# Ledger of designs, part 100: peptides against a protein of PDB entry 4Y8H

Target 1, 196 residues: chain A of PDB entry 4Y8H
Amino acid sequence: TSIMAVTFKDGVILGADSRTTTGAYIANRVTDKLTRVHDKIWCCRSGSAADTQAIADIVQYHLELYTSQYGTPSTETAASVFKELCYENKDNLTAGIIVAGYDDKNKGEVYTIPLGGSVHKLPYAIAGSGSTFIYGYCDKNFRENMSKEETVDFIKHSLSQAIKWDGSSGGVIRMVVLTAAGVERLIFYPDEYEQL

## One batch from the design tools (peptide; made by RFdiffusion4, then SolubleMPNN)

Design b2_p26_7_s3 (from b2_p26_7, 13 letters changed)
Fold by OpenDDE base, seed 1:
Structure b2_p26_7_s3 (fold): chain B 196 residues (1-196), chain A 26 residues (1-26)
Amino acid sequence: as target 1 above (196 residues)
Amino acid sequence: MEAERANALAAVAAALAKYAEYLASL
């Protein structure tokens, strides 16, 4: 798995590969690792597919209840719910989650929640088995307040590099763009990103 | 996020209970 979320001038973009594996077997099944928990709050999931799906479902349910009582939750609120679930259940869960969201007040925000259930607010985050191969690239090439196009390009190149080196990463690159204008879904296929 | 923790714990516990009940009803 290779996942990331990047704040930029107008919001935030989440990105993920789509490969799934079982032991040493590389499945040909495409897996979506980007999950909606609110209109403009999404997460990237790594670790156990079952564990992370259950957590995301609970958060989505909670944020729906929250919205009915208090209005639209902040990205920080969503990250706090993820954090509590991951921390309180850390002995029974294998979950690495990046939470990203957009609102008009806070703009794009990214929170990373690694194994153990700590939470870290960052301008961008990378995670999954492929992330170890791209720390240097991301550190060198990330800039604050990039355009949408620059940020898409940065994520595409970063995940392409992760996929080249991580046998557990591959398939299509999916992205979700969260801005004031709404939600945009992007997809890039191997024939494109392998040439980068 | 420190101030959010206490509220999140209570909210998560309540949400988990409600969600578990919902799942059990399916």
Scores: peptide ipSAE 0.024, ipTM 0.579, DockQ to the pose 0.017
Fold by OpenDDE base, seed 3:
Structure b2_p26_7_s3 (fold): chain B 196 residues (1-196), chain A 26 residues (1-26)
Amino acid sequence: as target 1 above (196 residues)
Amino acid sequence: MEAERANALAAVAAALAKYAEYLASL
């Protein structure tokens, strides 16, 4: 798995590979590493597919209840729910989650929740087995307040490099763009990103 | 599969009560 989320001038972009290494799990849901928990709050998932799906389903349900009572939750609120679920079950769950969202007040935000259930707010985050190969690349090439196009290119190049080195990463690169204008889904195929 | 997901749901759902307690402590 290779996952990342990157804040930029107009919001945030989440990115993920689509490879699954477990031939026995339901392919359609296991390959979807970008998961909606609210309209403009999404997560990237690594670790156990069953564990991270269960966590995301619970968070989505909680945020729906929250919305009905208090209005639209912040990205920080969503990250806090993920953090509590991951931390309280850290001995029994394998979950690495990046939470990303957009709102008009806070703009694009990224929160990383590694194994153990700590939470860290960052301008960008990377995770999964492929992330170990691209820490240096991302540190060198990330810039704050990039354009949408620059950010898409940064994520595409970063995940392409992770896939080259990590046998557990591959397939298509999926992205979700969260801005004031709405939600946009992108997809890039191997023939496109392998040449980078 | 369905069995593994059911087990994960049970394990994580137990944390909802703890999260509710956390919210009440804020």
Scores: peptide ipSAE 0.030, ipTM 0.624, DockQ to the pose 0.025
Fold by OpenDDE base, seed 4:
Structure b2_p26_7_s3 (fold): chain B 196 residues (1-196), chain A 26 residues (1-26)
Amino acid sequence: as target 1 above (196 residues)
Amino acid sequence: MEAERANALAAVAAALAKYAEYLASL
């Protein structure tokens, strides 16, 4: 797995590879490593597919209840819920989660929740087995306040590099763009990104 | 901040309980 989320000028973009290695598949969900928990709050999931899917489902349910009572939650609120679930269950969970969201007040935000259930707010985050190969690449190429196109290109190149080195990563590159304009889904195929 | 954290934890616990009930209803 190779996942990342990147803040940019107009919001945030989440990206993931699509390769699913044989683990306990919960029947009937497309293993989208990019998971919606609210309209403009999404997460990237790594680790146990079952664990991270359960966590994301609980968070989604919680945020729906929250919205009905208090209105749209902040990305920080969503990250806090993920953090508490991951921390309180750390002995029984294998979960690496990146939470990313957009709102008009805070713009694009990224929170990473590694194993153990800590939370870190960052301008961008990478995770999964493929991330180990691209820390240096991302550090050299990331810039704050990039355009949408620059950010898409950055994620595309970063994940392409991760896929080249990580046998557990591959397939298509999926992205979700969160901005004031809404939610946009992107897909890039191997024939395109392997040449980068 | 501490009160907000306590409220968040309580909300998570409540959501977990409700989610468990929801799953049991399926």
Scores: peptide ipSAE 0.025, ipTM 0.584, DockQ to the pose 0.018
Fold by OpenDDE base, seed 2:
Structure b2_p26_7_s3 (fold): chain B 196 residues (1-196), chain A 26 residues (1-26)
Amino acid sequence: as target 1 above (196 residues)
Amino acid sequence: MEAERANALAAVAAALAKYAEYLASL
């Protein structure tokens, strides 16, 4: 798995590969590695597919209830819910989650929640087995307040490098762009990103 | 932060209880 989320000038972009533990992928549906928990709050999931799906389902449900009572939750609120679930169940769960969201007040935000259930707010985050290979690349190439296009390229190149070296990563690169304009889904196929 | 954490925990606990009910209804 190779996952990342990157804040940029107009919001945040989440990106993920689509390879499963079996090496298979389904190119025609949104990968579970990019999961919606609210309209403009999404997460990247790594670790146990079952564990992270359960957590995401609970968070989604909670945020629906939250919305009905209090209005649209902040990304921080979503991250806090993820954090508490991961932390309180850390002995029983294998979950690495990046929470990313957009709202008009806070713009794009990224929160990383590693296995221990800590939470870290960052301008960008990378995770999964492929992330090990791209820390240096990302550190060198990330810039704050990039354009959408620059951010897409950054994620595409980063994940391409992760996929190149991580046998557990591959397939298509999926992205979700969260901005004031809405939600946009992008897909990039091996024939494109392998040449980078 | 601790107060926010306590509130988040309470919210999670409440959500989990309701989620369990939801799951049971499926």
Scores: peptide ipSAE 0.024, ipTM 0.578, DockQ to the pose 0.017

Design b2_p26_7_s4 (from b2_p26_7, 14 letters changed)
Fold by OpenDDE base, seed 3:
Structure b2_p26_7_s4 (fold): chain B 196 residues (1-196), chain A 26 residues (1-26)
Amino acid sequence: as target 1 above (196 residues)
Amino acid sequence: MEAERANALAAVAAAIAKYQELLASL
C-alpha cells in the first residue's frame, strides 16, 4: 500500500494505489483505499482491510449522527473520532489512517493516525509499506500552497516512485480533490505513471 | 472476509462509549 494526502492552495488531495496482496478479499472494498466519511471529509487506509473498513464505517455513521444534531463536523472532529477508535483498540487493530478534509473556515487539512493511535496535523502525510521509499523524495519536493496541477503531479510522481520499489503497491493511482467547488475523483493508469 | 469484518466491528464497537465522551467535549 502507498497512500498520501497533500494540502494545497485551494484545498486538499488524497491519493492511493489500488493493489491488494491478500489471497481472500472483498475486491471492491479492499482495493478502494480512499474512503468517504462525510461530503468533504475522506480518509486513506492502510493495514488490515477488515479493521480499517470497520473503523471507517463507524466514523461515517457517527458523523452522520453528529451532522443531524450539530451541523457539519470539522476535519479535526473527524480525525479525533478516528484517533479515539484506533487508540482505544490499538492492541487488537492493525490500522494506519490519514484523514483529510476541506471546509471554508479551515481550508484543506491533513491528520495522520499511525499504528498506535496517535494523531498528528501536518501539511502533508504519507503512509503504507510504499511510503518508506519516498520520505526523502516528498521532503525534497513538497511545497506549501501549490496549484491543483502541481499537487496532482507531486502525488503522481511520489506514488509512482513508491510503486517502483514496493511490491505490495501498484495498479491504478486514485485521487480525490476536495475544494470549495466540490469533490473530484481522478484515476491514472500504469502506462501513464510508470514513465515518470 | 465477512467473518473478519464482523470481528473487526466487534473489536471497535467497545470504543463507541469513548466517542460519546468525545462528542460531549466538542
Scores: peptide ipSAE 0.031, ipTM 0.622, DockQ to the pose 0.025
Fold by OpenDDE base, seed 2:
Structure b2_p26_7_s4 (fold): chain B 196 residues (1-196), chain A 26 residues (1-26)
Amino acid sequence: as target 1 above (196 residues)
Amino acid sequence: MEAERANALAAVAAAIAKYQELLASL
């Protein structure tokens, strides 16, 4: 798995590969590695597919209830819910989650929740087995307040490098763009990103 | 924002219980 989320000038972009640990490819429009928990709050999932699916499902449910009572939750609120679920169940879960969201007040935000259930707010986050290979690349190439296009390219190149070296990553690169304009889904195929 | 977070976190206990049920169903 190779996952990342990157804040940029107009919001945030989540990206993921589509390979499963079994070597299968996820065929969904947005892979289960990119999971909606609210309209403009999404997560990237790594670790146990079952564990992270359960966590994402309960967060989605909670945020729906939250919305009915209090209105649209902040990305920080969503991250806090993820954090509590991961932390309180850390002995029984294998979950690495990146929470990313957009709202008009806070713009794009990224929260990383590694194994153990800590939470860290960052301008961008990478995770999964492929992330090991791209820390240096991302550190060198990330810039704050990039354009959408620059951010897409950054994610595409980063994940391409991760996929190149991580046998557990591959398939298509999927992205979700969260901005004031809405939600946009992108897909990039091996024939394109392997040449980068 | 802090109040929003507090409200969300207050409900997490109930969510955790439901989470356990969800895990069992997987």
Scores: peptide ipSAE 0.028, ipTM 0.618, DockQ to the pose 0.020
Fold by OpenDDE base, seed 1:
Structure b2_p26_7_s4 (fold): chain B 196 residues (1-196), chain A 26 residues (1-26)
Amino acid sequence: as target 1 above (196 residues)
Amino acid sequence: MEAERANALAAVAAAIAKYQELLASL
């Protein structure tokens, strides 16, 4: 798995590869590494598919109830819910989650929740088995307040490099763009990103 | 933000035990 989320001038973009590998797998749905928990709050999931699906479903349900009582939750609130579930259940979970969201007040935000259930607010985050191969590239090439196009290119190049080196990563690159204008879904195929 | 976070955490804390049972069943 290779996942990342990147804040930019107009919001945030989440990105993920699509490869699944053979092993113990429990799910009620097809694997999706980019998961909606609210209209403009999404997460990237790594680790156990069963564990991360259960967590995301609980968060989505909670945020729906929250919205009915208090209005639209902030990205920080969503990250706090993920953190609480991951931390309090850390002995029984294999979950690495990146939470990303957009609102008009806070703009694009990214929170990373690694194994153990700590939470870190960052301008961008990378995770999954492929992330170890791209720390250097991301550190060198990330810039604050990039355009949408620059950010898409940054994520595409980063995940392409991760896929080249990580046997557990591959398939298509999916992205979700969260801005004031709404939600945009992007997809890039191997024939394109392998040439980068 | 602090009040919003507190409400979210309180709601989740009440569900942790049930969630742990779910995880144990997987």
Scores: peptide ipSAE 0.028, ipTM 0.609, DockQ to the pose 0.022
Fold by OpenDDE base, seed 4:
Structure b2_p26_7_s4 (fold): chain B 196 residues (1-196), chain A 26 residues (1-26)
Amino acid sequence: as target 1 above (196 residues)
Amino acid sequence: MEAERANALAAVAAAIAKYQELLASL
């Protein structure tokens, strides 16, 4: 798995590979490593598919209830819920989660929740088995306040590099763009990104 | 704000409990 989320000028973009390795997979939903928990709050999931799906489902339900009572939650609120679930269950969880969201006040935000259930707010985050190969690449190429196109290109190149080195990553590259304009889904195929 | 935070915390606690039950059933 290779996942990342990147803040940019107009919001945030989440990206993921699509390769699913044959493990104890509880096939309840199509393995979109990019998971919606609210209209403009999404997460990237790595680790146990069952664990991370259960967590995401709980968060989604909680945020729906929250919305009915208090209105749209912040990305920070969503990240806090993920953090509590991951921390309180850390002995039984294998979960690496990146939470990303957009709102008009805070713009694009990224929170990473590694194993152990800590939470870190970052301008961008990478995770999954493929991320180990691209820390240096991402550090050299990331810039704050990029355009949408620059950010898409950055994620595309980063995940392409991760896929080249990580046997557990591959397939298509999926992205979700969160901005004031709404939610946009992107897809890039191997024939395109393998040549980068 | 305090009531909202308390309610959110209670909801999270309930969600954690449900998740623990789910894990125990697997």
Scores: peptide ipSAE 0.029, ipTM 0.591, DockQ to the pose 0.021

Design b2_p26_8_s1 (from b2_p26_8, 17 letters changed)
Fold by OpenDDE base, seed 5:
Structure b2_p26_8_s1 (fold): chain B 196 residues (1-196), chain A 26 residues (1-26)
Amino acid sequence: as target 1 above (196 residues)
Amino acid sequence: SAEKLREELRESNRELAAKLAARLAA
């Protein structure tokens, strides 16, 4: 798995590969590693697909309940719910989650919740088995307040490198763009990103 | 096991819901 979320001038973009692995078996079927928990609050998931999906479902439920009573939650609120669930279950849970969202007050925000259930607010975050290979690249190439196009390219190149070196990553690259204008879904295929 | 984890998650969910309710009521 290779996942990341990047704040930029107009909001935040989440990105993920789509490969699924079970032991030595590799499947290139589309895997939903980008998961909506609210209209403009999404997460990237790594680790156990079933367990992280359960966590995301719980978060989505709580945010829906929150919305019905108090209005739209902040990204920080969503991250705190993820954090509590991950921390409380850290002894039996293998999960790495990146929470990203947009609202008019806070703009794009990224929170990373690694194994153990800590929470860290960052301008961008990377996770998954493929992230090991791209820390240097991301550190070198990330810039604050990039354009949408620059950010898409940054994520595409980063995940392409991760996929290149990580056998557990591959398939298509999916992105979700969260801005004031709404939600946009992007997809890039191997024939495109392998040439980078 | 996965089943044990899911049970623990359900318990954590109930606890979290209570904590959130208390926090939001304050």
Scores: peptide ipSAE 0.020, ipTM 0.558, DockQ to the pose 0.024
Fold by OpenDDE base, seed 2:
Structure b2_p26_8_s1 (fold): chain B 196 residues (1-196), chain A 26 residues (1-26)
Amino acid sequence: as target 1 above (196 residues)
Amino acid sequence: SAEKLREELRESNRELAAKLAARLAA
């Protein structure tokens, strides 16, 4: 798995590969590793697919309750819920979660929740088995307040490199763009990114 | 096991709900 989220001038973009792995088996599938927990709060998931999905479902439920009582939650609130669930279950949970969201007050925000259940607010985050191959590339090429197009290209190139080196990553690259204008889903196929 | 983890997550969810309620009520 290769996942990342990047803040930019107008909001935040989440990105993920779609390969599914079970042990040594690799399947090129369109797996959804980008999960909605609120209108403009999403997450990237790595680790146990079933367990991280369960966590995301719980978070979504809490945020729905929150919304009904208090209005739209902040991205920080969502991240704190994820953190608490991951931390309390850290002994039995293999999970890497990146939480990303947009709101008018805070704009685009990214929170990473690695194994162990800590939480870190960052301008961008990468995770998954493929992330180990692209820390250097991302550090070199990331810039704050990029345009949407620059950010899409940054994510596309980053994940392309991760997929190139990580046997557990592959398939299509999916992105979710969160801005004041709304939510946009993007998809890029191997023929589009393998040549980068 | 996966089943044990799911049960623990349910328990954690209950605890989280209580904590959130307490924080929001304060």
Scores: peptide ipSAE 0.019, ipTM 0.569, DockQ to the pose 0.023
Fold by OpenDDE base, seed 4:
Structure b2_p26_8_s1 (fold): chain B 196 residues (1-196), chain A 26 residues (1-26)
Amino acid sequence: as target 1 above (196 residues)
Amino acid sequence: SAEKLREELRESNRELAAKLAARLAA
């Protein structure tokens, strides 16, 4: 798995590969590693698919309750909910979560929740088995307040590199763009990103 | 086990709900 979220000028973009592994079996299926928990609050999930889905479902429920009473929650609030669930279950949970969201007040924000259930606010975050191969690349190429296009390219190149080196990553690259304008879903296929 | 984790998540969910309620009331 290779996942990342990147703040940019107009909001935040989440990205993920789609490869799924079951034991030694590798599938290049379109896997949902980008999960909505609120209109403009999403997460990237790594680790146990079932466990992280359960976490996301719980978060989504709580955020819906929050919204019905108090309006749209902040990305920080969502991250806090994730953090509590991950921390409280850390002994049995294999989960790496990146929470990303957009709102008019805070703009794009990214919170990473690694195994153990800590939470860290960052301008961008990477996770998954493929992330180990691209820390250097991302550090060298990330810039704050990039355009949408620059950010898409950054994520595409980053994940392409991760996929190149990580046998557990592959398939399509999926992105979700969160801005004031709404939610946009992007997909890029191996034929195009392998050439990068 | 998976079932153990599910139960712990359910418990965590209940606790989280209570914590959230408390935070919102503050």
Scores: peptide ipSAE 0.023, ipTM 0.594, DockQ to the pose 0.024; fails the geometry check
Fold by OpenDDE base, seed 3:
Structure b2_p26_8_s1 (fold): chain B 196 residues (1-196), chain A 26 residues (1-26)
Amino acid sequence: as target 1 above (196 residues)
Amino acid sequence: SAEKLREELRESNRELAAKLAARLAA
């Protein structure tokens, strides 16, 4: 798995590969690693697909309840819910989660929740088995307040590099763009990103 | 086991709901 989320001038973009692996078997089926927990709050998931889906479902439920009573939650609130669930279940949970969201007050925000259930607010985050291969690349190429196009290219190149080296990553690259204008879904295929 | 983990997550959900309610009531 290779996942990342990147803040930019107009909001935030989440990105993920789609490869599914079990043991020595590799499948290039589309796996949903980008998950909605609120209209403009999404997460990237790595680790146990079933367990992280359960966590995301719980978060979504709490945010829906929150919304019905108090209005739209902040991205920080969503991250705190994820953090609590991951921390309280850390002994039995394999989960790496990146939470990203947009609102008019805070703009695009990214929170990373690694193994152990800590939470860290960052301008961008990478995770998954493929992330180990691209820390240097991302550090060198990330810039604050990029355009949408620059950010899409940054994520595409980063994940492409991760896929080249990580046998557990591959398939299509999916992105979700969160801005004031709404939610946009992007998809890029191997014949495109492998040439980068 | 997966079943045990699911039960633990349910418990965490209940606890989290209570914490959130308390936080929002303050």
Scores: peptide ipSAE 0.020, ipTM 0.555, DockQ to the pose 0.023

Design b2_p26_8_s2 (from b2_p26_8, 16 letters changed)
Fold by OpenDDE base, seed 1:
Structure b2_p26_8_s2 (fold): chain B 196 residues (1-196), chain A 26 residues (1-26)
Amino acid sequence: as target 1 above (196 residues)
Amino acid sequence: SMEELKERLRKENEELAAKVAARLAA
């Protein structure tokens, strides 16, 4: 798995590969590693697919209840819910989660929740088995306040490199763009990103 | 008041975490 989220001038973009692995079996299929928990709050999931899906479902439900009582939650609030769930279940949970969201007050924000259930606010975050191969590339190439197009290219190149070296990553690259204008979904296929 | 909300959220999260723990342990 290779996942990442990147803040930029107008919001935030989440990205993920789609390869599924079970033991030694590898399937190049479209999997849902980008998950909506609120209109403009999404997450990237790595680790146990079933366990992280359960957590995301609970977060989504909690945020719906929150919305009914207090209005639209902030990205920080969503990250806090994820953090508490992951931390309190760290002994039984193998999960790495990146939370990303947009609102008019805070703009695009990214929170990473690695194994152990800590929470870290960052301008961008990477996770999954493929992330180990691209820390250097991302550090070198990330810039604050990039355009949407620059950010898409940054994510595409980053995940392409991760996929190149990580046998557990592959398939298509999915992205979700969160801005004031709304939510946009992007998809890129191997024939394109393998040439980068 | 925001601190109060955060505290309530924390308590609710702990309750939710307990539910997750039960599910994951099964």
Scores: peptide ipSAE 0.021, ipTM 0.544, DockQ to the pose 0.040
Fold by OpenDDE base, seed 5:
Structure b2_p26_8_s2 (fold): chain B 196 residues (1-196), chain A 26 residues (1-26)
Amino acid sequence: as target 1 above (196 residues)
Amino acid sequence: SMEELKERLRKENEELAAKVAARLAA
């Protein structure tokens, strides 16, 4: 798995590969590692797909209840709910989660929740088995307040490199763009990113 | 197992809801 979220001038973009593995079996399936928990609050999931889906479902439920009582939650609130669930279940949970969202007050925000259930606010975050191969590249090439196009290219190149070196990553690259204008889904196929 | 995890998460969900509510009220 290779996942990342990047704040930029107009909001935040989440990105992920689509490969799934079951032991030694590798499959390029239509797996959605980018999961909606609220209209403009999404997460990237690594680890057990089923376990992290259960967590995301609980978060989504809590945010729906929150919305009905208090209005639209902040990205920080969503990250806090994720943090509590991951921390309380850390002994029985393999989960790496990146929470990203947009609102008019805070703009694009990224929170990373690694194993152990800590939470860290960052301008961008990477996770998954493929992330170990692209820390240097991301550090060198990330810039704050990039354009949408620059950010898409940054994520595409980063995940392409991760996929190149990580056998547990591959398939299509999916992105979700969160801005004031709304939510946009992007997809890039191997023939597009392998030549980068 | 997934079922065991879901049960643990379900049980903790009520406690989490209380914690979240406390944070929201702060």
Scores: peptide ipSAE 0.018, ipTM 0.500, DockQ to the pose 0.023
Fold by OpenDDE base, seed 3:
Structure b2_p26_8_s2 (fold): chain B 196 residues (1-196), chain A 26 residues (1-26)
Amino acid sequence: as target 1 above (196 residues)
Amino acid sequence: SMEELKERLRKENEELAAKVAARLAA
């Protein structure tokens, strides 16, 4: 798995590969590693697909209840819920979560929740088995307040590099763009990124 | 107050965490 979220001028973009692995079996299926928990609050999930899906479902439910009582939650609130669930279940959970969201007040925000259930606010975050191969590349090439196109390109190149080196990553690259304008889904196929 | 809200959210999160744990154990 290779996942990342990147803040930019107009909001935030989440990105993920789509490969699934079970032992020696590799499937380049379009898996849903990008998960909606609120209108403009999404997450990237790594680790146990079933377990992290359960967590995401609970977060989504919680945020729905929160909305009914207090209005639209902030990205920070969503990250806090994720953090608490991951922390409370850390002994029985393998999960790496990146929470990303957009609102008019805070703009695009990214929170990373690694194994153990800590939470860290960052301008961008990478996770998954493929992330270990691209820390240097991302550090070198990330810039604050990029355009949408620059950010898409950055994510595409980053994940492409991760896929090249990580046997557990591959398939299509999926992105979700969160801005004031709304939510946009992007998809890039191997022919589009393998030569980068 | 914000502190009361935080405490409420903490309790709710703990309850939700328990539900997650139950699901993970199933």
Scores: peptide ipSAE 0.018, ipTM 0.535, DockQ to the pose 0.038
Fold by OpenDDE base, seed 2:
Structure b2_p26_8_s2 (fold): chain B 196 residues (1-196), chain A 26 residues (1-26)
Amino acid sequence: as target 1 above (196 residues)
Amino acid sequence: SMEELKERLRKENEELAAKVAARLAA
């Protein structure tokens, strides 16, 4: 798995590969590792697909209840819910979560929740088994306040590199763009990103 | 207040965490 989220000028973009693995089994299927928990709050999930999905479902439910009582939650609030769930279940949970969201006040925000259930606010975050291969590339090429196109390109190149080196990553590259304008889904196929 | 809201959120999160734990244990 290779996942990342990147803040940019107009909001935030989440990206993920689609390969699913179970032990030695690898499948290049359209597996969605980008999960909606609120209209403009999404997450990238690594680790146990079933466990992280269960957490995401609970977060989504919580945020729906929150919205009914207090209005639209902040990305920080969503990250806090994820953090608490991951921390309290850390003994039985293998999960790496990146929470990303957009709102008019805070613009695009990214929170990473690594194993153990800590939470860190960052301008961008990477996770998954493929992330170890792209720390250097991301550090070199990330810039604050990039355009949408620059950010898409950055994520595409980053995940392409991760996929090249990580046998547990592959398939299509999916992205979700969160801005004031709304939510946009993007997909890129191997024929395109393998050439990068 | 924000502190009260944070406290409520914390309590709710703990309850949710318990639900997750129950699911993971099943």
Scores: peptide ipSAE 0.019, ipTM 0.531, DockQ to the pose 0.039

